# Ledger of designs, part 3: peptides against a protein of PDB entry 6FBK

Target 1, 90 residues: chain A of PDB entry 6FBK
Amino acid sequence: EDTGVRVELAEEDHGRKSTIALRLWVEDPKKLKGKPKDNGAIEFTFDLEKETPDEVAQEMIESGFFHESDVKIVAKSIRDRVALIQWRRE

## One batch from the design tools (peptide; made by RFdiffusion4, then SolubleMPNN; aimed at target 1 I42 F44 S63; its pose is not in this set)

Design b2_p16_1_s3
Fold by OpenDDE base, seed 3:
Structure b2_p16_1_s3 (fold): chain B 90 residues (1-90), chain A 16 residues (1-16)
Amino acid sequence: as target 1 above (90 residues)
Amino acid sequence: MKPKRKFKVLKEVPVS
C-alpha cells in the first residue's frame, strides 16, 4: 500500500550493523489525515534489533511532526522500508 | 523517562 510517506536509507547498507540511518518525508500529503508541520525530510537512526516502527512513529508525533491520527500510517511507512532492508539482508 | 530521540530536519527533500 502507498502510504504517501517515503522512507529511504540515508547511507549504504552493508548488512554489518544493527543500526541504520533513515530519511522520511511526505510524498503525497493527501494520504494523511492531518497536515504535517514540516515539508522537509527527517533523518534518524534506527536500531533493527531494539526499536520498532510504532515506537519511532509515536516519537515523531510527540515531537510535533505529524498529527496523532497519522501515527499508524507513519509507522507503516517505516515498517515497509525496514522489512525491505531486512529481506535484502537475508 | 527515556531520552528524546534525535531527529535531524533537512530543508530539502532527498532525490536519490
Scores: peptide ipSAE 0.615, ipTM 0.870, DockQ to the pose 0.747
OpenDDE base, seeds 1, 2, 4, 5: peptide ipSAE 0.612, 0.614, 0.613, 0.614; ipTM 0.869, 0.870, 0.869, 0.870

Design b2_p16_7_s1
Fold by OpenDDE base, seed 3:
Structure b2_p16_7_s1 (fold): chain B 90 residues (1-90), chain A 16 residues (1-16)
Amino acid sequence: as target 1 above (90 residues)
Amino acid sequence: MKPKRTFKVLPLSEVK
Protein backbone atom coordinates (compact mmCIF):
# COMPACT_ATOMS: atom_id res chain seq x y z
CA GLU B 1 0.00 0.00 0.00
CA ASP B 2 1.15 3.53 -0.82
CA THR B 3 1.94 5.30 2.45
CA GLY B 4 2.58 8.65 0.80
CA VAL B 5 6.08 8.52 2.28
CA ARG B 6 8.98 7.66 0.00
CA VAL B 7 12.16 5.93 1.13
CA GLU B 8 15.14 5.45 -1.17
CA LEU B 9 18.76 4.38 -0.95
CA ALA B 10 21.16 7.29 -0.59
CA GLU B 11 23.98 5.09 -1.89
CA GLU B 12 24.53 2.08 -4.12
CA ASP B 13 23.98 -1.18 -2.28
CA HIS B 14 26.60 -3.84 -3.02
CA GLY B 15 25.18 -6.17 -0.38
CA ARG B 16 28.44 -6.27 1.54
CA LYS B 17 27.66 -4.43 4.78
CA SER B 18 24.77 -4.46 7.25
CA THR B 19 24.46 -0.66 7.31
CA ILE B 20 22.81 1.34 4.53
CA ALA B 21 22.12 5.03 3.93
CA LEU B 22 18.46 5.94 3.37
CA ARG B 23 16.53 9.08 2.45
CA LEU B 24 12.91 9.63 3.48
CA TRP B 25 10.45 12.32 2.37
CA VAL B 26 6.72 12.95 2.05
CA GLU B 27 5.18 12.69 -1.41
CA ASP B 28 1.50 12.71 -0.42
CA PRO B 29 0.82 14.62 2.82
CA LYS B 30 -2.88 13.66 2.63
CA LYS B 31 -1.88 10.16 3.76
CA LEU B 32 -0.64 11.52 7.09
CA LYS B 33 -2.83 12.40 10.08
CA GLY B 34 -0.54 15.21 11.16
CA LYS B 35 1.33 17.82 9.19
CA PRO B 36 5.10 17.26 8.91
CA LYS B 37 7.23 20.01 10.41
CA ASP B 38 9.72 19.89 7.54
CA ASN B 39 9.45 19.58 3.78
CA GLY B 40 12.88 18.15 3.03
CA ALA B 41 14.43 14.71 2.71
CA ILE B 42 15.69 13.05 5.87
CA GLU B 43 18.94 11.14 5.39
CA PHE B 44 19.99 8.53 7.94
CA THR B 45 21.86 5.25 8.32
CA PHE B 46 20.08 1.99 9.05
CA ASP B 47 21.62 -1.20 10.43
CA LEU B 48 19.83 -4.14 8.80
CA GLU B 49 20.91 -6.47 11.61
CA LYS B 50 20.48 -4.34 14.74
CA GLU B 51 17.72 -1.79 14.08
CA THR B 52 13.99 -1.90 13.31
CA PRO B 53 11.78 0.45 11.25
CA ASP B 54 9.54 1.06 14.27
CA GLU B 55 12.45 2.19 16.42
CA VAL B 56 13.74 4.56 13.75
CA ALA B 57 10.25 5.94 13.11
CA GLN B 58 9.81 6.60 16.82
CA GLU B 59 13.11 8.46 16.89
CA MET B 60 11.87 10.62 14.01
CA ILE B 61 8.75 11.44 16.05
CA GLU B 62 10.86 12.33 19.07
CA SER B 63 12.95 14.59 16.84
CA GLY B 64 9.77 16.40 15.78
CA PHE B 65 9.61 15.39 12.12
CA PHE B 66 6.17 13.79 12.30
CA HIS B 67 3.11 13.64 14.54
CA GLU B 68 3.03 10.74 16.99
CA SER B 69 -0.10 9.34 15.32
CA ASP B 70 1.88 8.79 12.11
CA VAL B 71 4.59 6.58 13.59
CA LYS B 72 3.14 3.43 12.03
CA ILE B 73 2.93 4.69 8.46
CA VAL B 74 6.44 6.12 8.71
CA ALA B 75 7.68 2.80 10.05
CA LYS B 76 5.87 0.95 7.25
CA SER B 77 7.54 3.14 4.64
CA ILE B 78 10.96 2.27 6.02
CA ARG B 79 10.04 -1.40 6.40
CA ASP B 80 8.84 -1.68 2.81
CA ARG B 81 12.08 -0.25 1.43
CA VAL B 82 14.22 -2.36 3.75
CA ALA B 83 12.31 -5.48 2.72
CA LEU B 84 12.89 -4.66 -0.95
CA ILE B 85 16.60 -4.15 -0.33
CA GLN B 86 16.84 -7.45 1.56
CA TRP B 87 14.93 -9.20 -1.22
CA ARG B 88 17.37 -7.98 -3.85
CA ARG B 89 20.32 -9.12 -1.73
CA GLU B 90 19.01 -12.72 -1.60
CA MET A 1 20.45 6.07 27.46
CA LYS A 2 21.35 5.51 23.82
CA PRO A 3 22.82 8.38 21.82
CA LYS A 4 20.48 10.34 19.60
CA ARG A 5 20.28 9.27 15.97
CA THR A 6 21.75 11.63 13.39
CA PHE A 7 19.19 12.97 10.93
CA LYS A 8 20.45 15.05 8.04
CA VAL A 9 17.81 17.16 6.29
CA LEU A 10 18.37 17.83 2.59
CA PRO A 11 16.45 20.01 0.13
CA LEU A 12 14.08 17.99 -2.05
CA SER A 13 15.91 19.31 -5.11
CA GLU A 14 18.90 17.21 -4.09
CA VAL A 15 16.94 13.95 -4.06
CA LYS A 16 14.63 14.46 -7.06
Scores: peptide ipSAE 0.707, ipTM 0.902, DockQ to the pose 0.659
OpenDDE base, seeds 1, 2, 4, 5: peptide ipSAE 0.705, 0.705, 0.705, 0.706; ipTM 0.901, 0.901, 0.901, 0.901

## One batch from the design tools (peptide; aimed at target 1 A41 F44 E62 S63)

Design b2_p17_1_s3 (made by RFdiffusion4, then SolubleMPNN; its pose is not in this set)
Fold by OpenDDE base, seed 2:
Structure b2_p17_1_s3 (fold): chain B 90 residues (1-90), chain A 17 residues (1-17)
Amino acid sequence: as target 1 above (90 residues)
Amino acid sequence: RARRLRERFKVSPEIPA
């Protein structure tokens, strides 16, 4: 499912750390219900052991990057990318 | 918390192609 939100590694992942650097941006704004605050890429670190996509997405909403109605879309985008990264690590 | 969030998320105008 295409969320319209893209999430990619901001740096190479050698599978050594429990944290990964991610970059998230809107690729297709039509997929979102709200209008994103920024049109740039959001860079952040994600702790694979301590954090969840839903919590991080909520923090982005709290920060004002996205409308609250799009929290699930953002969370899914992060979740899907994290899953791929973890699968590759195995 | 607000400060932590501002430090956590860094916005870059560059979007990967």
Scores: peptide ipSAE 0.724, ipTM 0.919, DockQ to the pose 0.858
OpenDDE base, seeds 1, 3, 4, 5: peptide ipSAE 0.721, 0.722, 0.723, 0.722; ipTM 0.918, 0.919, 0.919, 0.918

Design b2_p17_1_s4 (made by RFdiffusion4, then SolubleMPNN; its pose is not in this set)
Fold by OpenDDE base, seed 2:
Structure b2_p17_1_s4 (fold): chain B 90 residues (1-90), chain A 17 residues (1-17)
Amino acid sequence: as target 1 above (90 residues)
Amino acid sequence: RRARLAAKFRFLPEIPA
């Protein structure tokens, strides 16, 4: 499902590290229940072994990037991209 | 925790092309 939130690699992935640099931004605001104050991209490192999309999404909400009602859509966006990255690595 | 999160997420005012 199209979450309206795009997540992309911020670096080339050679499949060697357990951490990856990602950039996340809203592509279709209409898919979100809340209205992010700023329109830009959030860059962050995601540890494939230690972090989960849900926890990172929660941290983004806590940081004020998204409304709490959109935590699941954000988490799904991260999850979907991470899955693609992992599938490509295998 | 706030400091950790602030360091974890870097906001870029421009969306990547």
Scores: peptide ipSAE 0.743, ipTM 0.927, DockQ to the pose 0.855
OpenDDE base, seeds 1, 3, 4, 5: peptide ipSAE 0.742, 0.743, 0.740, 0.742; ipTM 0.926, 0.927, 0.925, 0.926

Design b2_p17_2 (made by RFdiffusion4)
Pose (drawn by RFdiffusion4):
Structure b2_p17_2 (pose): chain A 83 residues (1-30, 38-90), chain P 17 residues (1-17)
Amino acid sequence: EDTGVRVELAEEDHGRKSTIALRLWVEDPKDNGAIEFTFDLEKETPDEVAQEMIESGFFHESDVKIVAKSIRDRVALIQWRRE
Amino acid sequence: HKYRSRFKVLPLEEVKK
């Protein structure tokens, strides 16, 4: 399927960086803006950041697993491109 | 707004450039 939540890199991926800057926004919901944040790959969880975005007023409380996966896919996509 | 300070909100048109 599709999530409709786009999550992309914010800064050039340099490798061997334990923290990465990400940008998240929505194009299909099936603030209306971009959300920039940092993510620690070895420590932080996509579900943890998703809940913070919940407790910050971006999405609904039960919309957490959906946003957590969207972030997770980007983290996965960055690490696969990192071989 | 508990963790709002962690997140930088940007205009979407600027991000799409």

Design b2_p17_3 (made by RFdiffusion4)
Pose (drawn by RFdiffusion4):
Structure b2_p17_3 (pose): chain A 83 residues (1-30, 38-90), chain P 17 residues (1-17)
Amino acid sequence: EDTGVRVELAEEDHGRKSTIALRLWVEDPKDNGAIEFTFDLEKETPDEVAQEMIESGFFHESDVKIVAKSIRDRVALIQWRRE
Amino acid sequence: STRTVTVKGRTFKVTFF
């Protein structure tokens, strides 16, 4: 399927960086803006950041697993492109 | 327009569309 939540890199991916800057926004919901944040790959969880975005007023409380996966896919996509 | 939100020490930069 599709999530409709786009999560992309914010800064050039340099590799061997334990923290990465990401940008998240929504195009299909099935603040209306972009959310930039940092993510620690070896420590932080997509679910943890999703909940913070919940507790910060971006999405609904039960919309957490959906946003968590959208971030997770980008983290996965960055590490696969990192071989 | 932009705003900043901090939750549990984490900072989110929000850019409005």

Design b2_p17_3_s1 (made by RFdiffusion4, then SolubleMPNN; from b2_p17_3, 9 letters changed)
Fold by OpenDDE base, seed 1:
Structure b2_p17_3_s1 (fold): chain B 90 residues (1-90), chain A 17 residues (1-17)
Amino acid sequence: as target 1 above (90 residues)
Amino acid sequence: MEKEVEVNGKVFKVTYF
C-alpha cells in the first residue's frame, strides 16, 4: 500500500551490520491526516535487533516531524522498507 | 539547510528541501 511516505537506504547495505541508515520523507502529503510542519528528508539509523518501527515513529512524532495521528502511517512505511531490506539480505 | 534533533537519545538529521 502507498502510504505517501518514502523510506530508502541512506547508505549502501552490505549486510554486515545490525544497523542500517535510512532516509524518510513525505512524497504525497495528501495521504497524511495531519500536515508536517517542515518539508524535508529525515535521516536516521535503525537497529534491526533493538528498535521497532512503531517506537521510532513515536520518536519522530515527539520530535514534531509528524502529527500524532500519522504515527501508524510512518511506522508502516519504516516497517515495509526494513522488511524488504531484510529479505534482500537472505 | 540541515538540522539535528535528538529525542530519547536518538538522533534525527533533517535536510530541508
Scores: peptide ipSAE 0.792, ipTM 0.955, DockQ to the pose 0.927
OpenDDE base, seeds 2, 3, 4, 5: peptide ipSAE 0.791, 0.791, 0.791, 0.791; ipTM 0.955, 0.955, 0.955, 0.955

Design b2_p17_3_s3 (made by RFdiffusion4, then SolubleMPNN; from b2_p17_3, 5 letters changed)
Fold by OpenDDE base, seed 4:
Structure b2_p17_3_s3 (fold): chain B 90 residues (1-90), chain A 17 residues (1-17)
Amino acid sequence: as target 1 above (90 residues)
Amino acid sequence: RSKTVTVRGKTFKVTFF
């Protein structure tokens, strides 16, 4: 599904740490809060054992990056990528 | 072009292109 949001690894994953570095690309400027004209990327760490996609997405809302209506889209994008990364580790 | 935001101990680096 093309949600205008894409998540990828920001650093190579060696499968040694519970924390990974992610980059979330916003390819639809309408998804970003503040009426930006440009695409954006958000870089952050994600703890596979302690954090959840919903929690991190909510923190992004509180940070002012997205509208509340897009929280589930953001969370799903993170969840889907994290699932793939975990699958590769197994 | 970029900024850093920290909320409840979580840090995000946002870059606009």
Scores: peptide ipSAE 0.785, ipTM 0.957, DockQ to the pose 0.856
OpenDDE base, seeds 1, 2, 3, 5: peptide ipSAE 0.782, 0.785, 0.784, 0.783; ipTM 0.957, 0.958, 0.957, 0.957

Design b2_p17_4_s1 (made by RFdiffusion4, then SolubleMPNN; its pose is not in this set)
Fold by OpenDDE base, seed 4:
Structure b2_p17_4_s1 (fold): chain B 90 residues (1-90), chain A 17 residues (1-17)
Amino acid sequence: as target 1 above (90 residues)
Amino acid sequence: SPFDKLPLYKLKKGANK
């Protein structure tokens, strides 16, 4: 499923540490229910062992990056990318 | 990369549980 939200590595992943740097941005705003206040990329760290996509998405909502109605689509975008990263590490 | 043309914001994260 295309969420319209892109998530990419902000650094090269050597598969050594559990914390990675990611960047997230809106590629297709039509997929979102709300309209993001800012049109930019959000850089954030993600602990593959301790954090969840839902919790990080909630933090983005609390920071005002997205409308609360879009928390699940944002979380899915993060989840999908994290899953790919973890898969490549195996 | 596509994000290189966009302004960059840093997510202020809260304390872990």
Scores: peptide ipSAE 0.537, ipTM 0.824, DockQ to the pose 0.628
OpenDDE base, seeds 1, 2, 3, 5: peptide ipSAE 0.536, 0.534, 0.535, 0.536; ipTM 0.825, 0.823, 0.823, 0.824

Design b2_p17_7_s2 (made by RFdiffusion4, then SolubleMPNN; its pose is not in this set)
Fold by OpenDDE base, seed 5:
Parts: C-alpha cells; structure tokens; sequence
Structure b2_p17_7_s2 (fold): chain B 90 residues (1-90), chain A 17 residues (1-17)
C-alpha cells in the first residue's frame, strides 16, 4: 500500500551493521489525516535489533513531525522499507 | 526535557530542496 510517506536508505547498505541510516519524507500529504510539517527529509539511524517501526513513529509524533492519528501509517512506511532492506540482505 | 533533546538529536531535518 502506498502510504504517502517515503522511506529510503540514506547511505549504501552493505549488510554488515545492525543499524541503518534512513531518510523519511512525505511524498503525498493527502494520504495523511493530519498536516505534517513542511520540511525536508528526516534522517535517522534505525537499529534493526533494538528499535521497532512503531516506537520510532511514536518518537516522530512526539517530535511534532506528524499528527498522532498518523502514527500507524508512518510506522508502516518504516516497517515496509526495513523489511525490504532485510530481505535484500538475505 | 532530556527525552526531547535526545529526539531532536536523533532526527536530523534536512533543508527542503
């Protein structure tokens, strides 16, 4: 499903680290219930072993990037990208 | 708060192109 939120690797992944650098931004704001901040991409490190998409999404909401009603769609966006990255590693 | 500071450091906002 197209969440309207895009998540990409911020750097090349060689599959060696348990952490990955991600870049997230809104591609289609119409898919979101709230009105996210109009800024550039958000870069962050995601620990594949310690963090979960839901926790990171919650942190983004707490940081004011997204409305609380969109936490699940943001989490899904992260989850889908992380899963894809992990599949490519195998 | 300390948590807010941590989150601010965790998420780097890039300038919009």
Amino acid sequence: as target 1 above (90 residues)
Amino acid sequence: SARQARLKAKFKVLPKP
Scores: peptide ipSAE 0.740, ipTM 0.929, DockQ to the pose 0.810
OpenDDE base, seeds 1, 2, 3, 4: peptide ipSAE 0.739, 0.737, 0.738, 0.739; ipTM 0.929, 0.928, 0.929, 0.929

## One batch from the design tools (peptide; made by RFdiffusion4, then SolubleMPNN; aimed at target 1 A41 V56; its pose is not in this set)

Design b2_p18_3_s1
Fold by OpenDDE base, seed 5:
Structure b2_p18_3_s1 (fold): chain B 90 residues (1-90), chain A 18 residues (1-18)
Amino acid sequence: as target 1 above (90 residues)
Amino acid sequence: MVKYVKTEKRTFIVTPKP
C-alpha cells in the first residue's frame, strides 16, 4: 500500500543492536487526511525490542508533525519498514 | 539548519527540505 509517507534507514544496519535510526518524510501529501506541517525529513531512533510503530506515530502527532487522523497511516509506514529490516536480519 | 524536537522518550531531528 502506498501510504504517501516514506521511511528509510538513516544509518547502515549491521544487525548488531536493537536500536536503529530511521528517516521519515512525506512523499505524497494527498494520501494524508490532514495537512502535515511539511517539516521535511524527520530522523529518530527506534528500539526493535521495546517500541512499537503506533507509539512512535503517536509521539509524532503529539509533537505536531501530523494530524491525529493520520496516526494509523504513519504507524503503518514505520511498521512496514521495520518489518523489512527485521526480515533482512533473519 | 536542523531542528531538534524532544519528547520524554526521544529526540526528533528535523531537516528542512531544500
Scores: peptide ipSAE 0.775, ipTM 0.944, DockQ to the pose 0.756
OpenDDE base, seeds 1, 2, 3, 4: peptide ipSAE 0.774, 0.774, 0.774, 0.774; ipTM 0.944, 0.944, 0.944, 0.944

Design b2_p18_4_s2
Fold by OpenDDE base, seed 4:
Structure b2_p18_4_s2 (fold): chain B 90 residues (1-90), chain A 18 residues (1-18)
Amino acid sequence: as target 1 above (90 residues)
Amino acid sequence: RKKRKFKVMSLEELEARL
């Protein structure tokens, strides 16, 4: 499902580290329940072994990037990208 | 817990990295 939120690698993934750099931005704000801040892309590191998309999404809400009602859609966007990255590493 | 570090990148900043 198209969440309206894009997540991409912010660096080349050589499959060597458990941590990756991700970049997240809103592509279609109409798909969100709340009104996100009109920022550019949000870059952050993600530990493939220790962290979860839900936790990161919640931290984004706490930082004020998204409304609380959109935590699941943000988490899904991260999850989908992470899953794809994991698939390509296999 | 520690507050996660988020870096906000403007479009111009992103383009500069290309």
Scores: peptide ipSAE 0.616, ipTM 0.877, DockQ to the pose 0.749
OpenDDE base, seeds 1, 2, 3, 5: peptide ipSAE 0.612, 0.613, 0.616, 0.611; ipTM 0.874, 0.875, 0.878, 0.873

Design b2_p18_5_s1
Fold by OpenDDE base, seed 2:
Structure b2_p18_5_s1 (fold): chain B 90 residues (1-90), chain A 18 residues (1-18)
Amino acid sequence: as target 1 above (90 residues)
Amino acid sequence: KKKRKFKVLDKEKVLAEL
């Protein structure tokens, strides 16, 4: 499912680190229930071993990037990209 | 808890790098 939120690697992944740099931005705002500030692309690190997409999404909400009603869609966008990255590492 | 560091980048620049 297209979440309207895009997540991409901010760096090349050689499968060496447990942490990766990601960039997240709104591609289709009408997919979101709330109205995000759309400040641009959000860059952050994600620990593939210790963190979860839901935790990061929640922190984005707490930081004011998205409305609380969109936490799951944001989390899904991160999850889908992370899963793809992990699959490519195998 | 420790606050996560979020860096906001220009979207147009990011798209150009893809």
Scores: peptide ipSAE 0.705, ipTM 0.911, DockQ to the pose 0.855
OpenDDE base, seeds 1, 3, 4, 5: peptide ipSAE 0.699, 0.700, 0.599, 0.600; ipTM 0.910, 0.910, 0.879, 0.880; seed 3 fails the geometry check

Design b2_p18_5_s4
Fold by OpenDDE base, seed 1:
Structure b2_p18_5_s4 (fold): chain B 90 residues (1-90), chain A 18 residues (1-18)
Amino acid sequence: as target 1 above (90 residues)
Amino acid sequence: RKKRVFKVLDLEEVLKRL
């Protein structure tokens, strides 16, 4: 399901590091309950072994990027991308 | 808990590189 939030790799993944760099941005703001403070792309690192999409999404809310009511849709967008990356690593 | 580092980039620039 399309969350309206896009997440992509910020670097080429060679499958050797436990951490990856990701970029996240809003493609369709109408799918969000709140309004993001700006329309930029957010770049961050994600530890595939130690972190969860829900935790990172919550940290984005705490930083003011998204409304708290959108934590799950943001988390889902991260989760879906992370899953694809992990599957490519086999 | 350490504050996570978030870097904000210009979206137009990001899209051009995809």
Scores: peptide ipSAE 0.738, ipTM 0.923, DockQ to the pose 0.863
OpenDDE base, seeds 2, 3, 4, 5: peptide ipSAE 0.738, 0.730, 0.648, 0.725; ipTM 0.922, 0.919, 0.888, 0.918

Design b2_p18_8_s4
Fold by OpenDDE base, seed 2:
Structure b2_p18_8_s4 (fold): chain B 90 residues (1-90), chain A 18 residues (1-18)
Amino acid sequence: as target 1 above (90 residues)
Amino acid sequence: MVVIRFDRKTKKVTRREV
C-alpha cells in the first residue's frame, strides 16, 4: 500500500554498517489524517539491528513532526524501506 | 527545499533551506 510517505537512503549503503541514514518526507499529504508540521525531508539515522520502525515513528510523533493518528502510516513507510534495504543486503 | 535533521538521540532538530 502506498502510504504517501516516502523514505529513501540519504547515503550510499555498502552493507557494512547497521546504522544507516534515511530521508523521509510526505509525497502525498492526502493520505495522512493529520497535517505534518513541516513540509521538508527529515533526515535521521536508523539502526537496522537494534531499532524498529514503530519506535522511530513514535519518536517523530513525540517531536511533533506528525499527528499521532498517523504513527502507523509513518512506521509502515519506514518499515517498507528498511525491509527493502535489508533484502538488498542479502 | 527544507531539510530537517532530526537527532534521535538528543531530539535536537535543525532545519535548513537547501
Scores: peptide ipSAE 0.795, ipTM 0.954, DockQ to the pose 0.882
OpenDDE base, seeds 1, 3, 4, 5: peptide ipSAE 0.794, 0.795, 0.793, 0.795; ipTM 0.954, 0.954, 0.954, 0.954

## One batch from the design tools (peptide; made by RFdiffusion4, then SolubleMPNN; aimed at target 1 A41 E62; its pose is not in this set)

Design b2_p19_1_s4
Fold by OpenDDE base, seed 3:
Structure b2_p19_1_s4 (fold): chain B 90 residues (1-90), chain A 19 residues (1-19)
Amino acid sequence: as target 1 above (90 residues)
Amino acid sequence: RKRIRESLKRVPLEEARAA
């Protein structure tokens, strides 16, 4: 499902480290319940072994990047990209 | 686990799209 939120690698992934740099941004704001004022991309690190998309999404909410009602859509976007990265590593 | 993630930062959308 298209969440309207895009997540991409901010660096080349050679499958050597557990932490990766990601960038997340809104492509289709109509998919969100909230209305983020800033439409810049959010860059962040993600530990493939220790962190979960839900927890990271929640941290983005706490940081004020998204409305609490959009936590699941943000988490799914991260999850989908992370899964793809992991599949490519295997 | 609620906290403010330190690694979160804004990047120009144009830069992100180009990468």
Scores: peptide ipSAE 0.578, ipTM 0.896, DockQ to the pose 0.692
OpenDDE base, seeds 1, 2, 4, 5: peptide ipSAE 0.574, 0.576, 0.574, 0.570; ipTM 0.893, 0.892, 0.890, 0.891

Design b2_p19_3_s3
Fold by OpenDDE base, seed 3:
Structure b2_p19_3_s3 (fold): chain B 90 residues (1-90), chain A 19 residues (1-19)
Amino acid sequence: as target 1 above (90 residues)
Amino acid sequence: KVKVRRKFKRLSIEEARKL
């Protein structure tokens, strides 16, 4: 599924750490809440063992980056990337 | 409500294109 939200590694993954740096950006400006000066990407860390995409997405909504209606799309985009990273580590 | 625990860094387009 093409969510219009992209999530990629912000660093090289050597499979050594449970925490990874990710970058998320949105191709559709309607999905962004407000009018941020910098609109390139949102960078954040994600713990592959302790955290969930849903929790991170909820925090992004509470931080004002996205509308409540887009929380599941954001979560799915994070989930898909995380799953791919975990797959490559096997 | 979910308590915000993490820091999110908003990048410029130029910064986002760099690793």
Scores: peptide ipSAE 0.666, ipTM 0.903, DockQ to the pose 0.782
OpenDDE base, seeds 1, 2, 4, 5: peptide ipSAE 0.665, 0.664, 0.662, 0.663; ipTM 0.902, 0.903, 0.901, 0.900; seed 4 fails the geometry check

Design b2_p19_3_s4
Fold by OpenDDE base, seed 5:
Structure b2_p19_3_s4 (fold): chain B 90 residues (1-90), chain A 19 residues (1-19)
Amino acid sequence: as target 1 above (90 residues)
Amino acid sequence: KVKVKREFKRLSVEEAKKL
């Protein structure tokens, strides 16, 4: 599924840390709240053991980056990348 | 669970290209 939201690693993953740096960029600008000028990416950390994509997505909405209606789409995008990272670590 | 303020950094396109 193409959510229009891309999540990539912001650092090289050596599989050693539970925390990883991620960057999220939005292909569809209408999903962004406020039409920011600088729309390269949103950088954040994600704890693979302690956090969930849904929690982080919700926090991103609360921070004003997205509309509440897009929280599940954002969460899915994060989840898909996290799942891929975890898969590659195995 | 006690919520801690999460840091989100908005990057420019140029910054986003840098790994």
Scores: peptide ipSAE 0.685, ipTM 0.892, DockQ to the pose 0.575
OpenDDE base, seeds 1, 2, 3, 4: peptide ipSAE 0.682, 0.684, 0.685, 0.684; ipTM 0.889, 0.889, 0.891, 0.890

## One batch from the design tools (peptide; made by RFdiffusion4, then SolubleMPNN; aimed at target 1 I42 E43 E59; its pose is not in this set)

Design b2_p20_5_s1
Fold by OpenDDE base, seed 2:
Structure b2_p20_5_s1 (fold): chain B 90 residues (1-90), chain A 20 residues (1-20)
Amino acid sequence: as target 1 above (90 residues)
Amino acid sequence: KKKRVFKVLSMEELEKLRAL
């Protein structure tokens, strides 16, 4: 399912480290229940071994980037990208 | 827990990066 939230690598991934730099932005605001801030993108580091998409999504909510009702859709967008990255590494 | 660091990019910055 298209979440309307896009997540991409902010750096090339050579599969050498457990941390990756991600860039997240809203492509389709109507997919979200809340109104996100007028930001271009959010960049952050994600530890493939220690962190979860749900935790990061929750932290984005706490930081005020998204409405609490959109935590799952944000988490899904991160999860989907992380899965692709992991599949490419294996 | 330590507060996560989020770097915010402007739409202009994003568009430039996406164009690369």
Scores: peptide ipSAE 0.646, ipTM 0.890, DockQ to the pose 0.776
OpenDDE base, seeds 1, 3, 4, 5: peptide ipSAE 0.645, 0.644, 0.643, 0.636; ipTM 0.890, 0.889, 0.888, 0.885

Design b2_p20_7_s1
Fold by OpenDDE base, seed 1:
Structure b2_p20_7_s1 (fold): chain B 90 residues (1-90), chain A 20 residues (1-20)
Amino acid sequence: as target 1 above (90 residues)
Amino acid sequence: SMPEKVIKLDLKALREKKKA
């Protein structure tokens, strides 16, 4: 499922750290219910052991980057990328 | 493709600010 939100690694992943740097941006704004705060890429650190995509997505909304109605879309985008990263590590 | 503008978001700092 194409969420219209892209998430990519902001650094090379050597599979050694529990934290990774990610960049998230809107690729197709028509798939969002609200208008995002900015058109730039959001760079953030994600802890693979302690954090969840839903919690991080909610925090981004609280920061004003996305409308509350798009929390699940943002969370799914993060989750999908994290899953791929973890798959490559194994 | 990724936008040229990069916004650095420190979620840890935001969490600390929220509970304070």
Scores: peptide ipSAE 0.656, ipTM 0.902, DockQ to the pose 0.946
OpenDDE base, seeds 2, 3, 4, 5: peptide ipSAE 0.655, 0.654, 0.654, 0.654; ipTM 0.902, 0.902, 0.902, 0.901

## One batch from the design tools (peptide; made by RFdiffusion4, then SolubleMPNN; aimed at target 1 G40 M60; its pose is not in this set)

Design b2_p21_1_s3
Fold by OpenDDE base, seed 3:
Structure b2_p21_1_s3 (fold): chain B 90 residues (1-90), chain A 21 residues (1-21)
Amino acid sequence: as target 1 above (90 residues)
Amino acid sequence: SPPPVLYRGVRVDGKRVFTKV
């Protein structure tokens, strides 16, 4: 499902590190209930072993990037990308 | 293509910290 939020690798993944750099931005704002803080991208580290998409999404909400009503859609976007990255590492 | 990066988020002492680029 197209969440309207894009998440991509911010670096080349060689499958060695547990921590990767991701880049997240809103591609289709009309799919969000709230209005995002800014129109740029958020680059962030993500530990594949320790972090969860839901927790990271919540942290973004707490920082004011998204409305609380959109926490799950943001989390899903991160989750989908992380799953794809892990799949490619196999 | 991705838009310009405006914020960077990293873990600092277990807490996620976002700083504007």
Scores: peptide ipSAE 0.792, ipTM 0.957, DockQ to the pose 0.813
OpenDDE base, seeds 1, 2, 4, 5: peptide ipSAE 0.791, 0.791, 0.791, 0.792; ipTM 0.957, 0.957, 0.957, 0.956

Design b2_p21_2_s2
Fold by OpenDDE base, seed 3:
Formats: structure tokens, sequence, C-alpha cells
Structure b2_p21_2_s2 (fold): chain B 90 residues (1-90), chain A 21 residues (1-21)
């Protein structure tokens, strides 16, 4: 599923840290119900052991980046990228 | 990368950078 949201590593992953840096941005705004206040690339850390895509997505909503109705799209985008990163680590 | 803004929610920092043209 193409969420229209891109999530990429903001740094090289050497598989040593439990925390990684990610960048997220809307590639296709038509995929989102609510329009983000900022069209830039959002950079943030993600703790692979303690954080969840849903919680981080909620934090982004509270920060005003996206409408609450887009939380699942954002969460899925993060989840998919995180899963890929973890698969590469194995 | 040009930093546009920074926000903190529940102790988590989010930095917004300008996209390259």
Amino acid sequence: as target 1 above (90 residues)
Amino acid sequence: LRLLSERVVRGKTFRVYERPP
C-alpha cells in the first residue's frame, strides 16, 4: 500500500544502536485527509526497543504536523520503514 | 539542510528541514 508518505533513514544504520534517526515527508498530499502545516522533511529519532509507530504518529499529530484522521497513515508509513530497517539488521 | 522549525512533544523533538528543490 502506497501511503503517500515517505520515511527514510536520516543517518547510516550500522545496526549498533537501538535508536535510529528518521525523516518523514508527504510525497503525495492527496493520500492524506488533512493537510500538514509544514511541507518539509520531519526528522526525529525512533527507539526500536521502546517506541511504537502509533505513539510517534500521535506525537506528530499533537505537534500539529498532521490532522488526527491521518494518524494511521503516518503510523503505517513509519512501521513499514522500521520493519524494513530491522529486517536489514538481521 | 535548512532547519525550518523545531517542536517538542512529550519530550520528543521533531525538526523540520526544507526539502531540496
Scores: peptide ipSAE 0.796, ipTM 0.951, DockQ to the pose 0.863
OpenDDE base, seeds 1, 2, 4, 5: peptide ipSAE 0.795, 0.788, 0.793, 0.795; ipTM 0.950, 0.949, 0.950, 0.950

Design b2_p21_2_s4
Fold by OpenDDE base, seed 4:
Structure b2_p21_2_s4 (fold): chain B 90 residues (1-90), chain A 21 residues (1-21)
Amino acid sequence: as target 1 above (90 residues)
Amino acid sequence: LKLLKKVEVKGKTFTVYEKPA
């Protein structure tokens, strides 16, 4: 599924830390609250043991990055990337 | 990437980078 949101590692992952740095890119500008044209990427740390994609997505909504209606799309994009990272670590 | 701003909410920091022209 193409969510219009891309998530990648912002650092090399050696599978040693419980935290990873992620970078989120929005392909569809309509998904950005206020439709800003200058925002390129959002970088943040994700704790694989303590955080969930839904919680982080909600924090992004509270930060004003996205509309509340897009929280699940953002969460899914983060979840999908985190899953790939976890599978690669195994 | 060019740093645009940092946003903090509930102790979590989100670093925003400017979209290249």
Scores: peptide ipSAE 0.762, ipTM 0.942, DockQ to the pose 0.753
OpenDDE base, seeds 1, 2, 3, 5: peptide ipSAE 0.759, 0.761, 0.761, 0.760; ipTM 0.942, 0.942, 0.942, 0.942

